# Ledger of designs, part 43: peptides against a protein of PDB entry 2AZE

Target 1, 148 residues: chain A of PDB entry 2AZE
Amino acid sequence: AQECQNLEVERQRRLERIKQKQSQLQELILQQIAFKNLVQRNRHAEQQASRPPPPNSVIHLPFIIVNTSKKTVIDCSISNDKFEYLFNFDNTFEIHDDIEVLKRMGMACGLESGSCSAEDLKMARSLVPKALEPYVTEMAQGTVGGVF
Target 2, 101 residues: chain B of PDB entry 2AZE
Amino acid sequence: GRLEGLTQDLRQLQESEQQLDHLMNICTTQLRLLSEDTDSQRLAYVTCQDLRSIADPAEQMVMVIKAPPETQLQAVDSSENFQISLKSKQGPIDVFLCPEE

## One batch from the design tools (peptide; aimed at target 2 Q72)

Design b1_p21_6_s1 (made by RFdiffusion4, then SolubleMPNN; from b1_p21_6, 11 letters changed)
Fold by OpenDDE base, seed 3:
Structure b1_p21_6_s1 (fold): chain B 148 residues (1-148), chain C 101 residues (1-101), chain A 21 residues (1-21)
Amino acid sequence: as target 1 above (148 residues)
Amino acid sequence: as target 2 above (101 residues)
Amino acid sequence: SFSIHLSESTRQRYKFTVKKE
């Protein structure tokens, strides 16, 4: 019946929306873990050094990085007010956000790839509210995807 | 029948989505708290040494972009070259190389 | 070509788009 077909379409729509939200939730969890872990690392480091790092040696979040070969020719045009930039590259480049950097630094404890040691998983769990711990465990096991 | 089954599925999916929304709210709340905490923001930084995990400055040029929210970032792939375009509405954009470079 | 490693949140923050000419 047409009614059943309509409901089936709605079911599919909701399933896709849930899938998208699951992905978003995982990203948010990783961000939370990464940020808290970064802050913890830096706090500890500064305490050990008894001073903050030189101001010109650090990059505060948020940021984006662009990397390319040193041989790449880059032409840059900048507006007078610095509101507009245009970069021209004669070779390939990469763009990474701060989250990607933190992940590669290990700040997400390998949770992003399901490559968590026991210690990594313990750290990850400690950096999220209790309500999120089961989800962190599922992420570490690669078993996320089930419908609640 | 099929109708009853579909109706039940939709109700279950609604409950599942509500649970997801709840967890997402928890996450967004935590992130917001971090963003509002002065000490956390002060400590939310990386070093150029950290950036080596992405690209070694000895081999790669690493450019850092700090742009206000709502800045338009566009990558353009053309037959002749590649482009990055930035257009801000909320303030100036800061672009610099890693300090060690 | 180029390689893009941006999270969804970053893409939204900077209204990221890719154009091919």
Scores: peptide ipSAE 0.608, ipTM 0.921, DockQ to the pose 0.920
OpenDDE base, seeds 1, 2, 4, 5: peptide ipSAE 0.603, 0.604, 0.604, 0.604; ipTM 0.921, 0.921, 0.921, 0.922

Design b1_p21_6_s2 (made by RFdiffusion4, then SolubleMPNN; from b1_p21_6, 8 letters changed)
Fold by OpenDDE base, seed 2:
Structure b1_p21_6_s2 (fold): chain B 148 residues (1-148), chain C 101 residues (1-101), chain A 21 residues (1-21)
Amino acid sequence: as target 1 above (148 residues)
Amino acid sequence: as target 2 above (101 residues)
Amino acid sequence: SFKIHLSESAKKRYTFTVTKE
């Protein structure tokens, strides 16, 4: 009886670990798709324009953005070495990292929300190694983890 | 019996986890390759137009923060104040506004 | 209240904390 209880505890531990790894894998896949899609987009755009974009017109990864109303008053305090910043807002704001920005740009092909068209799914599959394609398909269908 | 069943379940879970680990290794390898590819890194950018597309440019401003790894980011939600605090350990932080067009 | 949209990667890259007063 005690042995069975110990194994049940271990079973639960493993199940939780697997769930965590599934989430991590999904995030990694989305990042891979988003990055490759972004690079592909920009490469194509630069080829079509026959020139790179102006240097001050692009923002390289990684980054964080803060968006707020244009009417929001922002007070900023900066240390002399620029190691510390303090921003005070008189209204609400939003924070997004680069990955979330890419998702909202559609770089992850809507896979993150299950809003993946057939064409989007085809694109997503093309941007991952063959071994990951089945998992991408399951993500699009919302069936990941169903076997556990 | 029950013990045998649990033992079998654990073996199956172990195999499933190993499969996940394998897939994760593949994925992390791909991401590493992207990070090591100079051309890919050169092309790993967004434009201000991209940022405006996600944050209603007519109504909102967008601030961009370039911070080193391990930078501390604190957000304070108060009825009196809304605050963001940044503290870097590795180097200076760059903050700029996305230009309005 | 404000909205925060950070990926797991960002959460690992930065030390992020939210304080509600």
Scores: peptide ipSAE 0.481, ipTM 0.918, DockQ to the pose 0.921
OpenDDE base, seeds 1, 3, 4, 5: peptide ipSAE 0.474, 0.470, 0.465, 0.476; ipTM 0.918, 0.916, 0.916, 0.917

Design b1_p21_6_s3 (made by RFdiffusion4, then SolubleMPNN; from b1_p21_6, 9 letters changed)
Fold by OpenDDE base, seed 4:
Structure b1_p21_6_s3 (fold): chain B 148 residues (1-148), chain C 101 residues (1-101), chain A 21 residues (1-21)
Amino acid sequence: as target 1 above (148 residues)
Amino acid sequence: as target 2 above (101 residues)
Amino acid sequence: SFTIHLSSLARERYKFTVTDE
C-alpha cells in the first residue's frame, strides 16, 4: 500500500539521520576523552616536575600539523600581515588536526580503533559523564548501532 | 501486518534518536565547559616530543599551524604540484617547525 | 596525492576544502 511505502521511505530517512548522529556523537566522545586525558597527563607531569614546561616547547590546542618527507621541497609565500600563506610541495604530504594527533598519542585510549584494553576502557569511562558510559562501552566493543 | 510493523519501527527509531540527541547535548556541554575552563586550556597542549611520536622528525618534517577560527584551509591535489593555501580573516597565522631532537 | 586526517570539527573550524585538479 501507498501508506506502507511512505513509511518505509520515512524509516530509511530516519535510519540515515541516526547513523549520522551516531558518527557525530562518537567523535564528540573521543574529543572529550582525548582532551580530558591530555589535561590530566600534563597536570600530572607538571606536578612531578614541579614546574610548567618552557612556553616555547609546547603547542596549545587548537592546531593543525603538516608532515612530509624531509626531502620534500617546500616553497612558502607569506603575506606581510601573515594573514595568508601559500605552500607548494613537490611531493606528497599529510595533514592532521589536533584530535588526530591526540588519538595517535593514545589520549583516546584506543577507543577510536577498538583497541581498548580493560584498563583503557576504565580510563575512558572515567573521563565522561555517567550517561555516556554505556555508549563508551559500546564503542569499545564495536557494537554501536547494532540495534538498528 | 506490515503497516503495524513499520509504525512500531518508526516509534522505536524516534526514541533512539531522542536518546542520541540527549547524549550529544551532554557531550557538547562538556566540551564547552572545557573550553571555558582556564586551567584546562592552560594544560591543553602537546610537545614536540608528542609530535615526534606520530611523525618522526628524523625522516619527516613536521610543520605546526596555529590559525584563528574560520581560517580558510585549502588543499590542492594536481598533477603539477601539491599545495596548501591558508587565508585568515580574524588574525595572523603562526607557522613553525618542530625541530629534531 | 596526500592524506588528510581532519575531524568534522576541524573541517568546520578551518572551512577546509580539497581541490582535485
Scores: peptide ipSAE 0.304, ipTM 0.900, DockQ to the pose 0.899
OpenDDE base, seeds 1, 2, 3, 5: peptide ipSAE 0.020, 0.021, 0.021, 0.289; ipTM 0.862, 0.863, 0.865, 0.900

Design b1_p21_7 (made by RFdiffusion4)
Pose (drawn by RFdiffusion4):
Structure b1_p21_7 (pose): chain A 148 residues (1-148), chain B 101 residues (1-101), chain P 21 residues (1-21)
Amino acid sequence: as target 1 above (148 residues)
Amino acid sequence: as target 2 above (101 residues)
Amino acid sequence: SSSKLYEIDTTYGITNLIPLP
């Protein structure tokens, strides 16, 4: 019984590591797909009607987005060297990642929620190495859990 | 008995984790190659029209933050106001708005 | 008052917010 208790806690510890790693693997696959999709969208757009986009109309990764109502008062304070910043808001605001932005743009082909058309899934499968194809299929079905 | 049952479980979980680590290894290698790729980095950008479909600078205000790696972001819910604090241990941070408003 | 503290990770050219204790 004593030894069984030690094996059970070890089992539960491993089950937690696998559950954490599965979520990490899924997120990394989505990033791989989103980044590769964004790059190819821009590579193609730069062909159509030559001259690369003006530098001010473009934002390179990595970045963070903050949005609030156009009315919301913001108070900005900056350190000399611009290493430190402080923003005060008199209303609700939202903070978004670039990966979240890319997902909302559909760069991950709806795979973030299994919302893939046949073409979306085909696109997602081609942007990932063959060894990761089964796991992409698992993400497309939502049958990722059960903890294997 | 149960001891063998738990031992067999630990073996299944050991093999499953080795497989997961392998796939993660392949996955992070793909991401590393993308970060080391100059042409991909040059093309890894979003337009103002992109940031619109997720929040357009017509009704809502959009702020872009670019801080070097390892910088800290603290968000605060005061008794009366909201705040965002950014502290970069190395390198300056950049902040700007979107053109359409 | 309450707060949330994050570390910004950009190892792979993408921003990930890592919660800090």

Design b1_p21_7_s1 (made by RFdiffusion4, then SolubleMPNN; from b1_p21_7, 6 letters changed)
Fold by OpenDDE base, seed 4:
Structure b1_p21_7_s1 (fold): chain B 148 residues (1-148), chain C 101 residues (1-101), chain A 21 residues (1-21)
Amino acid sequence: as target 1 above (148 residues)
Amino acid sequence: as target 2 above (101 residues)
Amino acid sequence: SSSKSYKIDTTFGLSKLIPLP
């Protein structure tokens, strides 16, 4: 019946929306874990050193990084107001946002790739509110959205 | 029947979405709290060593971009052209090399 | 080889490259 067809279309629409929200939630959780883990690491490090790091020796979030070979020639053009930059390279480069950097640093405990150990999972769970712990567990198991 | 089944499915999906929305709200609330905590923000940093550790094994130059929100970044990476263009509408962009370099 | 355009999102004090259409 036409009514059933309409409902099937709606069902598919809702499924897609849920899928998108699941991805968004997972990313938010990873951001929270990574951020808290970074803060924890640095707090511990500063306590051990009995002082904060020297100014200008660290890069505060947020940031973007560009990496390329040290042999790469870079030409830079900057507008007078510094609102516009143009970089020309003679070779390939990579761009990473700080979220990706934190993930690669292991700050997300490998949860982003489902490669977290038991200890990693324990850490990840400890860095989120209780209500999010079950979802973190599902992420680690790769079973997010299994009810669908 | 078929109609009843579909109706039930939609109801279940609605409940699932509501649960997701709730969890997202919890998560965003936590992130906002972190962004407002001065001590957390003070400790929210990486070192140049950290940045180099995630780069390719080869000797790399690491450039840091501190840009205002909504800054546009265009990257062209091809055999014919290697280019990055930045355009901000909300303030100046700061670019620097890692101090340890 | 690629050509990509992004906007930088800094929500929550983190930076994310969001692809532009």
Scores: peptide ipSAE 0.606, ipTM 0.925, DockQ to the pose 0.762
OpenDDE base, seeds 1, 2, 3, 5: peptide ipSAE 0.592, 0.593, 0.596, 0.600; ipTM 0.925, 0.924, 0.925, 0.925

Design b1_p21_7_s2 (made by RFdiffusion4, then SolubleMPNN; from b1_p21_7, 6 letters changed)
Fold by OpenDDE base, seed 3:
Structure b1_p21_7_s2 (fold): chain B 148 residues (1-148), chain C 101 residues (1-101), chain A 21 residues (1-21)
Amino acid sequence: as target 1 above (148 residues)
Amino acid sequence: as target 2 above (101 residues)
Amino acid sequence: SSSKKYKIDTTFGLSKLIPLP
């Protein structure tokens, strides 16, 4: 009886760990797709223009963005060495890392929400190694989550 | 019996986790390769137009934060307090508005 | 009030806000 109880505890731990790893894998796949897609887009654009983008027109990764109403009043205090910042807003704001930005740009092909066209799915599959393609397909279909 | 069933379940779960680990290793390897590729990093950028596409420029201000690794970010967003605190230990933080704004 | 604390992870050249206790 005690042995069975111990195994049941272990079973639950493994199930939870698998669930966590599934989530992590999905996020990693999305990051890979988004990043490769971004690079591909920019490479193509620069080739077409036969030049890099103008200075001050691009933001290189990594970055974080904060967006708020244009009417929001922002007070900022900065340490002398610029190691510390303090922003006070008079209204709500949003914070996004660059991964989220890329997703919103469609760089993950809508895979993050399972909203992929046939073309989007084709692009997504083309941006991952062959071994990951089945998982990408499952993500698009919303069938991820089972034990395999 | 019950014990045999549990034992079999654990074996199956172990195999499943091993497959996940394998896929994760493949994925992280690809990401590492990208991070080590100079050309890819050079092309790893968004434009101000991109940022405007996700945040309505007519209604929103977009502030960009370039911070060193492990920078701490604390955010308070309530009806009575709206605050962001940044603390870096590895270098200066750069903050600027989207250049086209 | 709702307060959240993060660290910025830049693994693989991307930024990720990682929640801190």
Scores: peptide ipSAE 0.595, ipTM 0.925, DockQ to the pose 0.822
OpenDDE base, seeds 1, 2, 4, 5: peptide ipSAE 0.579, 0.591, 0.586, 0.582; ipTM 0.924, 0.923, 0.924, 0.923

Design b1_p21_7_s3 (made by RFdiffusion4, then SolubleMPNN; from b1_p21_7, 6 letters changed)
Fold by OpenDDE base, seed 4:
Structure b1_p21_7_s3 (fold): chain B 148 residues (1-148), chain C 101 residues (1-101), chain A 21 residues (1-21)
Amino acid sequence: as target 1 above (148 residues)
Amino acid sequence: as target 2 above (101 residues)
Amino acid sequence: SSSKLYKIDTTFGLSKLVPLP
């Protein structure tokens, strides 16, 4: 009947919304893990070195990076107020946000690709509140797509 | 019947979404706490070595962009045109090569 | 070959390239 049809439409709408929120939550969890892991790494490194790194030797978050061949010619135009930049390259380039950089550095423990070792999973779980641990486990298993 | 089944499904989905919202709130709260923690922010950095380690070996020049929130970035990567355009409305943009270069 | 437009989301102190329509 028409009523059932309407409810089926609503059901599909809710399913899609849940799917979107699941993706958002997963990304947030990865960000949290990656960030905390980075901080932990650097804290340990500074303790071992008995000093912080030189101020101009590190890049603080947030940032975006562009990488290209060292042979690539780059022309840069900058507005007077530095609000606008235009870069022209003579060859291809890549752009990465810091989240992607952290993931590639392994700061998310491979959770982003479901490639967690047992130790990676242990680390990931240790970097989130208790309430999020089950979800981290599901992410590692690739079973997050289910309905609660 | 069919109607009752659908009604039950919708209730279950609502409960599931509420659980998701709760987890998201927990997660965002943690992230906000981290953003407000001075020590964490001090330690939230990477090195140029880190940046180069994740770059394609053929793309070893690393340029860093420090831009205000909501800055627009346009990237054109085609056979005839390679360009990046940055437009900020909240402040100046800082661009520099990785210090180790 | 592509042309993409993003905004930089810096929520929580991290950066995210968010696609713009």
Scores: peptide ipSAE 0.642, ipTM 0.927, DockQ to the pose 0.769
OpenDDE base, seeds 1, 2, 3, 5: peptide ipSAE 0.629, 0.633, 0.616, 0.636; ipTM 0.926, 0.926, 0.926, 0.926

Design b1_p21_7_s4 (made by RFdiffusion4, then SolubleMPNN; from b1_p21_7, 8 letters changed)
Fold by OpenDDE base, seed 3:
Structure b1_p21_7_s4 (fold): chain B 148 residues (1-148), chain C 101 residues (1-101), chain A 21 residues (1-21)
Amino acid sequence: as target 1 above (148 residues)
Amino acid sequence: as target 2 above (101 residues)
Amino acid sequence: STSKKYKLDTTFGLSKLIPLP
């Protein structure tokens, strides 16, 4: 009885760890797809234009963005060395890391939200190594979580 | 019996976890290679139009933060207090509005 | 409260806000 109890505890521990790793893997896959897709898009665009974009027209990764209403009043305090910033807003704001920005741009092909068309799925598969393609398919179908 | 069943389950879970670890290693390797590729990093950018596309460009202001690794960000978004605090230990933080605004 | 604290992770050249306790 005690032995079975110990194994059941271990089973639950492993199940929880697997669940966490599945979530981490999905996020890593989305990051890879989004990153490669972004690079591919920009490479194509620069080739078509036969020149890089103006320096002041682009923001290189990594970055964070804060968006708020244009009517929002922002008070900013900055340390002398610019190591510390304090922003006070008179209204609500949103913060996004660049990964989230790329997802919202569609760089992850809608895979993150289950809005993946056939063409999106084809693109997503093309941006990962062959070993990851089955998992990408499962993500698109919402069938991740089974034993494999 | 119950013991045998549990033992078999644990073996199956171990195999599943090993497969996950393998896939994660593949993915991590790809991301590392991208981060080390100079051409990829040169092309790793978004435009101001891109940033505006994720919010209502007519109603939203977009502020960009370039901060060193390990920078701490504290945000308070309540009915009476709206605040963001940034603290870096590795270098200066750069903040600017989207240039095309 | 609605206070949230994050740490910026840029391991792979992207930014990720990691929640801090």
Scores: peptide ipSAE 0.617, ipTM 0.926, DockQ to the pose 0.796
OpenDDE base, seeds 1, 2, 4, 5: peptide ipSAE 0.589, 0.598, 0.610, 0.611; ipTM 0.923, 0.923, 0.925, 0.924

Design b1_p21_8 (made by RFdiffusion4)
Pose (drawn by RFdiffusion4):
Structure b1_p21_8 (pose): chain A 148 residues (1-148), chain B 101 residues (1-101), chain P 21 residues (1-21)
Amino acid sequence: as target 1 above (148 residues)
Amino acid sequence: as target 2 above (101 residues)
Amino acid sequence: ATTERLQEQEARANAALQRPF
């Protein structure tokens, strides 16, 4: 019974590591797909009607987005060297990652929620190495859990 | 008995984790190659029209923050106001708006 | 609820700031 208790806590500790790692693997696959999709969208757009986009109309990764109502008062304070910043808001605001932005743009082909058309899934499968194809299929079905 | 049952479980979980680590290893390598790729980096950008479909600078205000790696972001819910604090240990941070308003 | 939302957004932003790409 004593030894069994030790094995059970070890088992539960491993089950927790696997559960964390599955979520990490899924996120990494989505990033790999989203990044590669964004790059190919821009590579193609730069062909159509030559001259690369003007530098001010473009934002390179990595970045963060903050949005609030157009009316919301914002108070900005900046350190000399611009290493530190402080923003005060008199209303609700939202913070979004670039990956989250890319997902909302559909760059991850709806895979973030299994919302893939046949073409979306085909696109997602081609942007990932063959060894990751089964796990992409698992993500497309939502049958990722059960903890293998 | 149960001791063998738990031992067999630990073996399944050991093999499963080795497989997951392998796939993660392939996955992070793909991401590393993308980060080391100059042409991909040059093309890894979003337009103002992109940031629109997720929040357009017509009704809502959009702010872009670019801080070097390792910088800290603290968000605060005061008794009366909201705040975002950015502290970068190395390198300056950049902040700007979107053109359409 | 707002505090929890801000803590989630903060964790996400910090994970984005630590991300290499």

Design b1_p21_8_s2 (made by RFdiffusion4, then SolubleMPNN; from b1_p21_8, 11 letters changed)
Fold by OpenDDE base, seed 5:
Structure b1_p21_8_s2 (fold): chain B 148 residues (1-148), chain C 101 residues (1-101), chain A 21 residues (1-21)
Amino acid sequence: as target 1 above (148 residues)
Amino acid sequence: as target 2 above (101 residues)
Amino acid sequence: STKQKLQEMEERANKRLNQPL
């Protein structure tokens, strides 16, 4: 009886750990797809233009975005060595990482929100190793947790 | 019995977790390869136009932060205080606005 | 809540800043 109880506790622990790893894997897949898709997009664009974009017209990864209303007053304090920044706002702001930007750009093919067309899914699959394709398919179908 | 059932469940879960670990290793490897590929890094960029997917510069101020690894970001958003603090250990932080602003 | 949303944004930002890519 005690042994069974211990095993049940362990079972629950493993289930939770698996759930966490599933989330991590999904995020990693999305990042991979987004990055590769971005690179592919830009490569194609530069080939068509026969030149790279102006250096000051692009933002290389990684980066963070902070946005707020244009009406928001912002005070900024910067250390002499630029190691420290302090921004004070008089209103609310938002923070986004570059991954979120890529997702909203559609670089993850809508896989992140389950809005993946057949063409999107084909693209997504093409941007991951073969071993990950089944999981991408499951993500698109919303059936990732079905095996547990 | 109950014991046998639980034992079997744990075995199956272990196998499932091992599969996840394997897949994550594959993903991590792919991401590492991207980070080490000069051509990929050269092409890993967005434009200010792309940032409109987050916020339109016509309506929002969009600030871009580029910081070294291990930079700490702290944020406070309350009626009493709205702050973002950045602290780097490895080098200077770069903050800029898109030219469209 | 606003607090939760902020924490999530902060966490994601810090996580990203701590990644090599």
Scores: peptide ipSAE 0.556, ipTM 0.919, DockQ to the pose 0.721
OpenDDE base, seeds 1, 2, 3, 4: peptide ipSAE 0.547, 0.548, 0.554, 0.552; ipTM 0.918, 0.918, 0.918, 0.918

Design b1_p21_8_s3 (made by RFdiffusion4, then SolubleMPNN; from b1_p21_8, 11 letters changed)
Fold by OpenDDE base, seed 4:
Structure b1_p21_8_s3 (fold): chain B 148 residues (1-148), chain C 101 residues (1-101), chain A 21 residues (1-21)
Amino acid sequence: as target 1 above (148 residues)
Amino acid sequence: as target 2 above (101 residues)
Amino acid sequence: STSEKLKKMEERANKQLARPL
């Protein structure tokens, strides 16, 4: 009885760990797809334009964005060496990392929300190693979470 | 019995976790390769147009932060305090605004 | 909650600022 109880505890522990790793894997897959898709997009765009974009017109990864109402008053304090910044707002703000930006741009092919068209799914699959394709399919179907 | 069933479950979970770890290693490797590829990094950028597509500059101000690795970001968002602090350990932080169209 | 959302944003941002990519 005690042995069974111990194994049940261990079972639950492992299930939770697997769940956490599944979430991490999904995020890693989305990042990979988003990055590769972004690179592909930009490569194609530069080829079509026969030139790279102006240097001051692009933001290279990694980056963070902060957005707030244009009416929000922002006070910014910067150290002399620019190692430290302090922003004070008079209203709420949002913070987004570059990955979230890429997702909203559609670089993850809608996989993050399970909103993949057939073409989106095809693209997503093409941007990952073969071993990850089944998992991408599961993500698109919303069937991730079961035991392998 | 119950013991045998649980033992079987644990074996299956172990196998599943091993597969999961393998897949994660593949992903990590792919991301590392991307970070090490000069051409990929050159092309890993977004434009102000991209940012405008997700945050309308007509209504929203978009601030871009580029900071060295290990930079610490702290944020407070409450009725009495709206604050973001950045502290870098490895170099200067660059902050700029995306212009309106 | 707003607090939890902010915490997640902060954590994610810090992770991104820590990664080599």
Scores: peptide ipSAE 0.192, ipTM 0.896, DockQ to the pose 0.732
OpenDDE base, seeds 1, 2, 3, 5: peptide ipSAE 0.023, 0.179, 0.022, 0.192; ipTM 0.866, 0.893, 0.866, 0.896; seeds 1, 2 fail the geometry check

Design b1_p21_8_s4 (made by RFdiffusion4, then SolubleMPNN; from b1_p21_8, 8 letters changed)
Fold by OpenDDE base, seed 1:
Structure b1_p21_8_s4 (fold): chain B 148 residues (1-148), chain C 101 residues (1-101), chain A 21 residues (1-21)
Amino acid sequence: as target 1 above (148 residues)
Amino acid sequence: as target 2 above (101 residues)
Amino acid sequence: STSERLKEMEARANKQLARPL
């Protein structure tokens, strides 16, 4: 029946939307964990040092990093007001945002790759509200992807 | 019948999506709270050592870009063109290297 | 600022000095 066909189309649409939201939620959770873990790390470090680091020795979020071979030749043009930059490289480069940097630093506890030790999972759970803990567990187990 | 089955599926999917929306709301709220907390933002930093840990300056040059919100970044990475363009509308862009260069 | 402690991009040995657009 035409009605059933319409509902099947809607069902598929909703499934796809749910899948997208699952991915978005996972990323949001990773961001939250990474940020809180970073803050916690730095707070502890400053407490141990009994002082904050010099202001010009740290890079506050947000930021972007560009990395390339040390052998790469770079041509840089900058406007007088520094509103515009143009970089030309003679070889490939990589661009990473701050979130990716935090992940590589281990701030997301390996949850991003599903590689969590028991301690990593414990830390990850401690950095999210209780309502998100079950989802964190599912992420760690690789069981996310189905419909709730 | 088939209609009843599909109707039930849609109801279940609706409930699942509502749960996701709720969880996402909780998460976004937490992120906003972090962004609004001055102490958290003060502590939201990395060091050059952190950057070196993920990109060894012995092998890689690491460039840091601090730009105002809404800054446009365009990048081309192909065999014939390797380029990054930055355009800010709200203020100057700060670009610098980690020291171990 | 962080840039005060870090090297300017123009200081990199194997790159061209920044020039006005």
Scores: peptide ipSAE 0.023, ipTM 0.867, DockQ to the pose 0.030
OpenDDE base, seeds 2, 3, 4, 5: peptide ipSAE 0.022, 0.020, 0.153, 0.152; ipTM 0.870, 0.867, 0.891, 0.892; seeds 4, 5 fail the geometry check

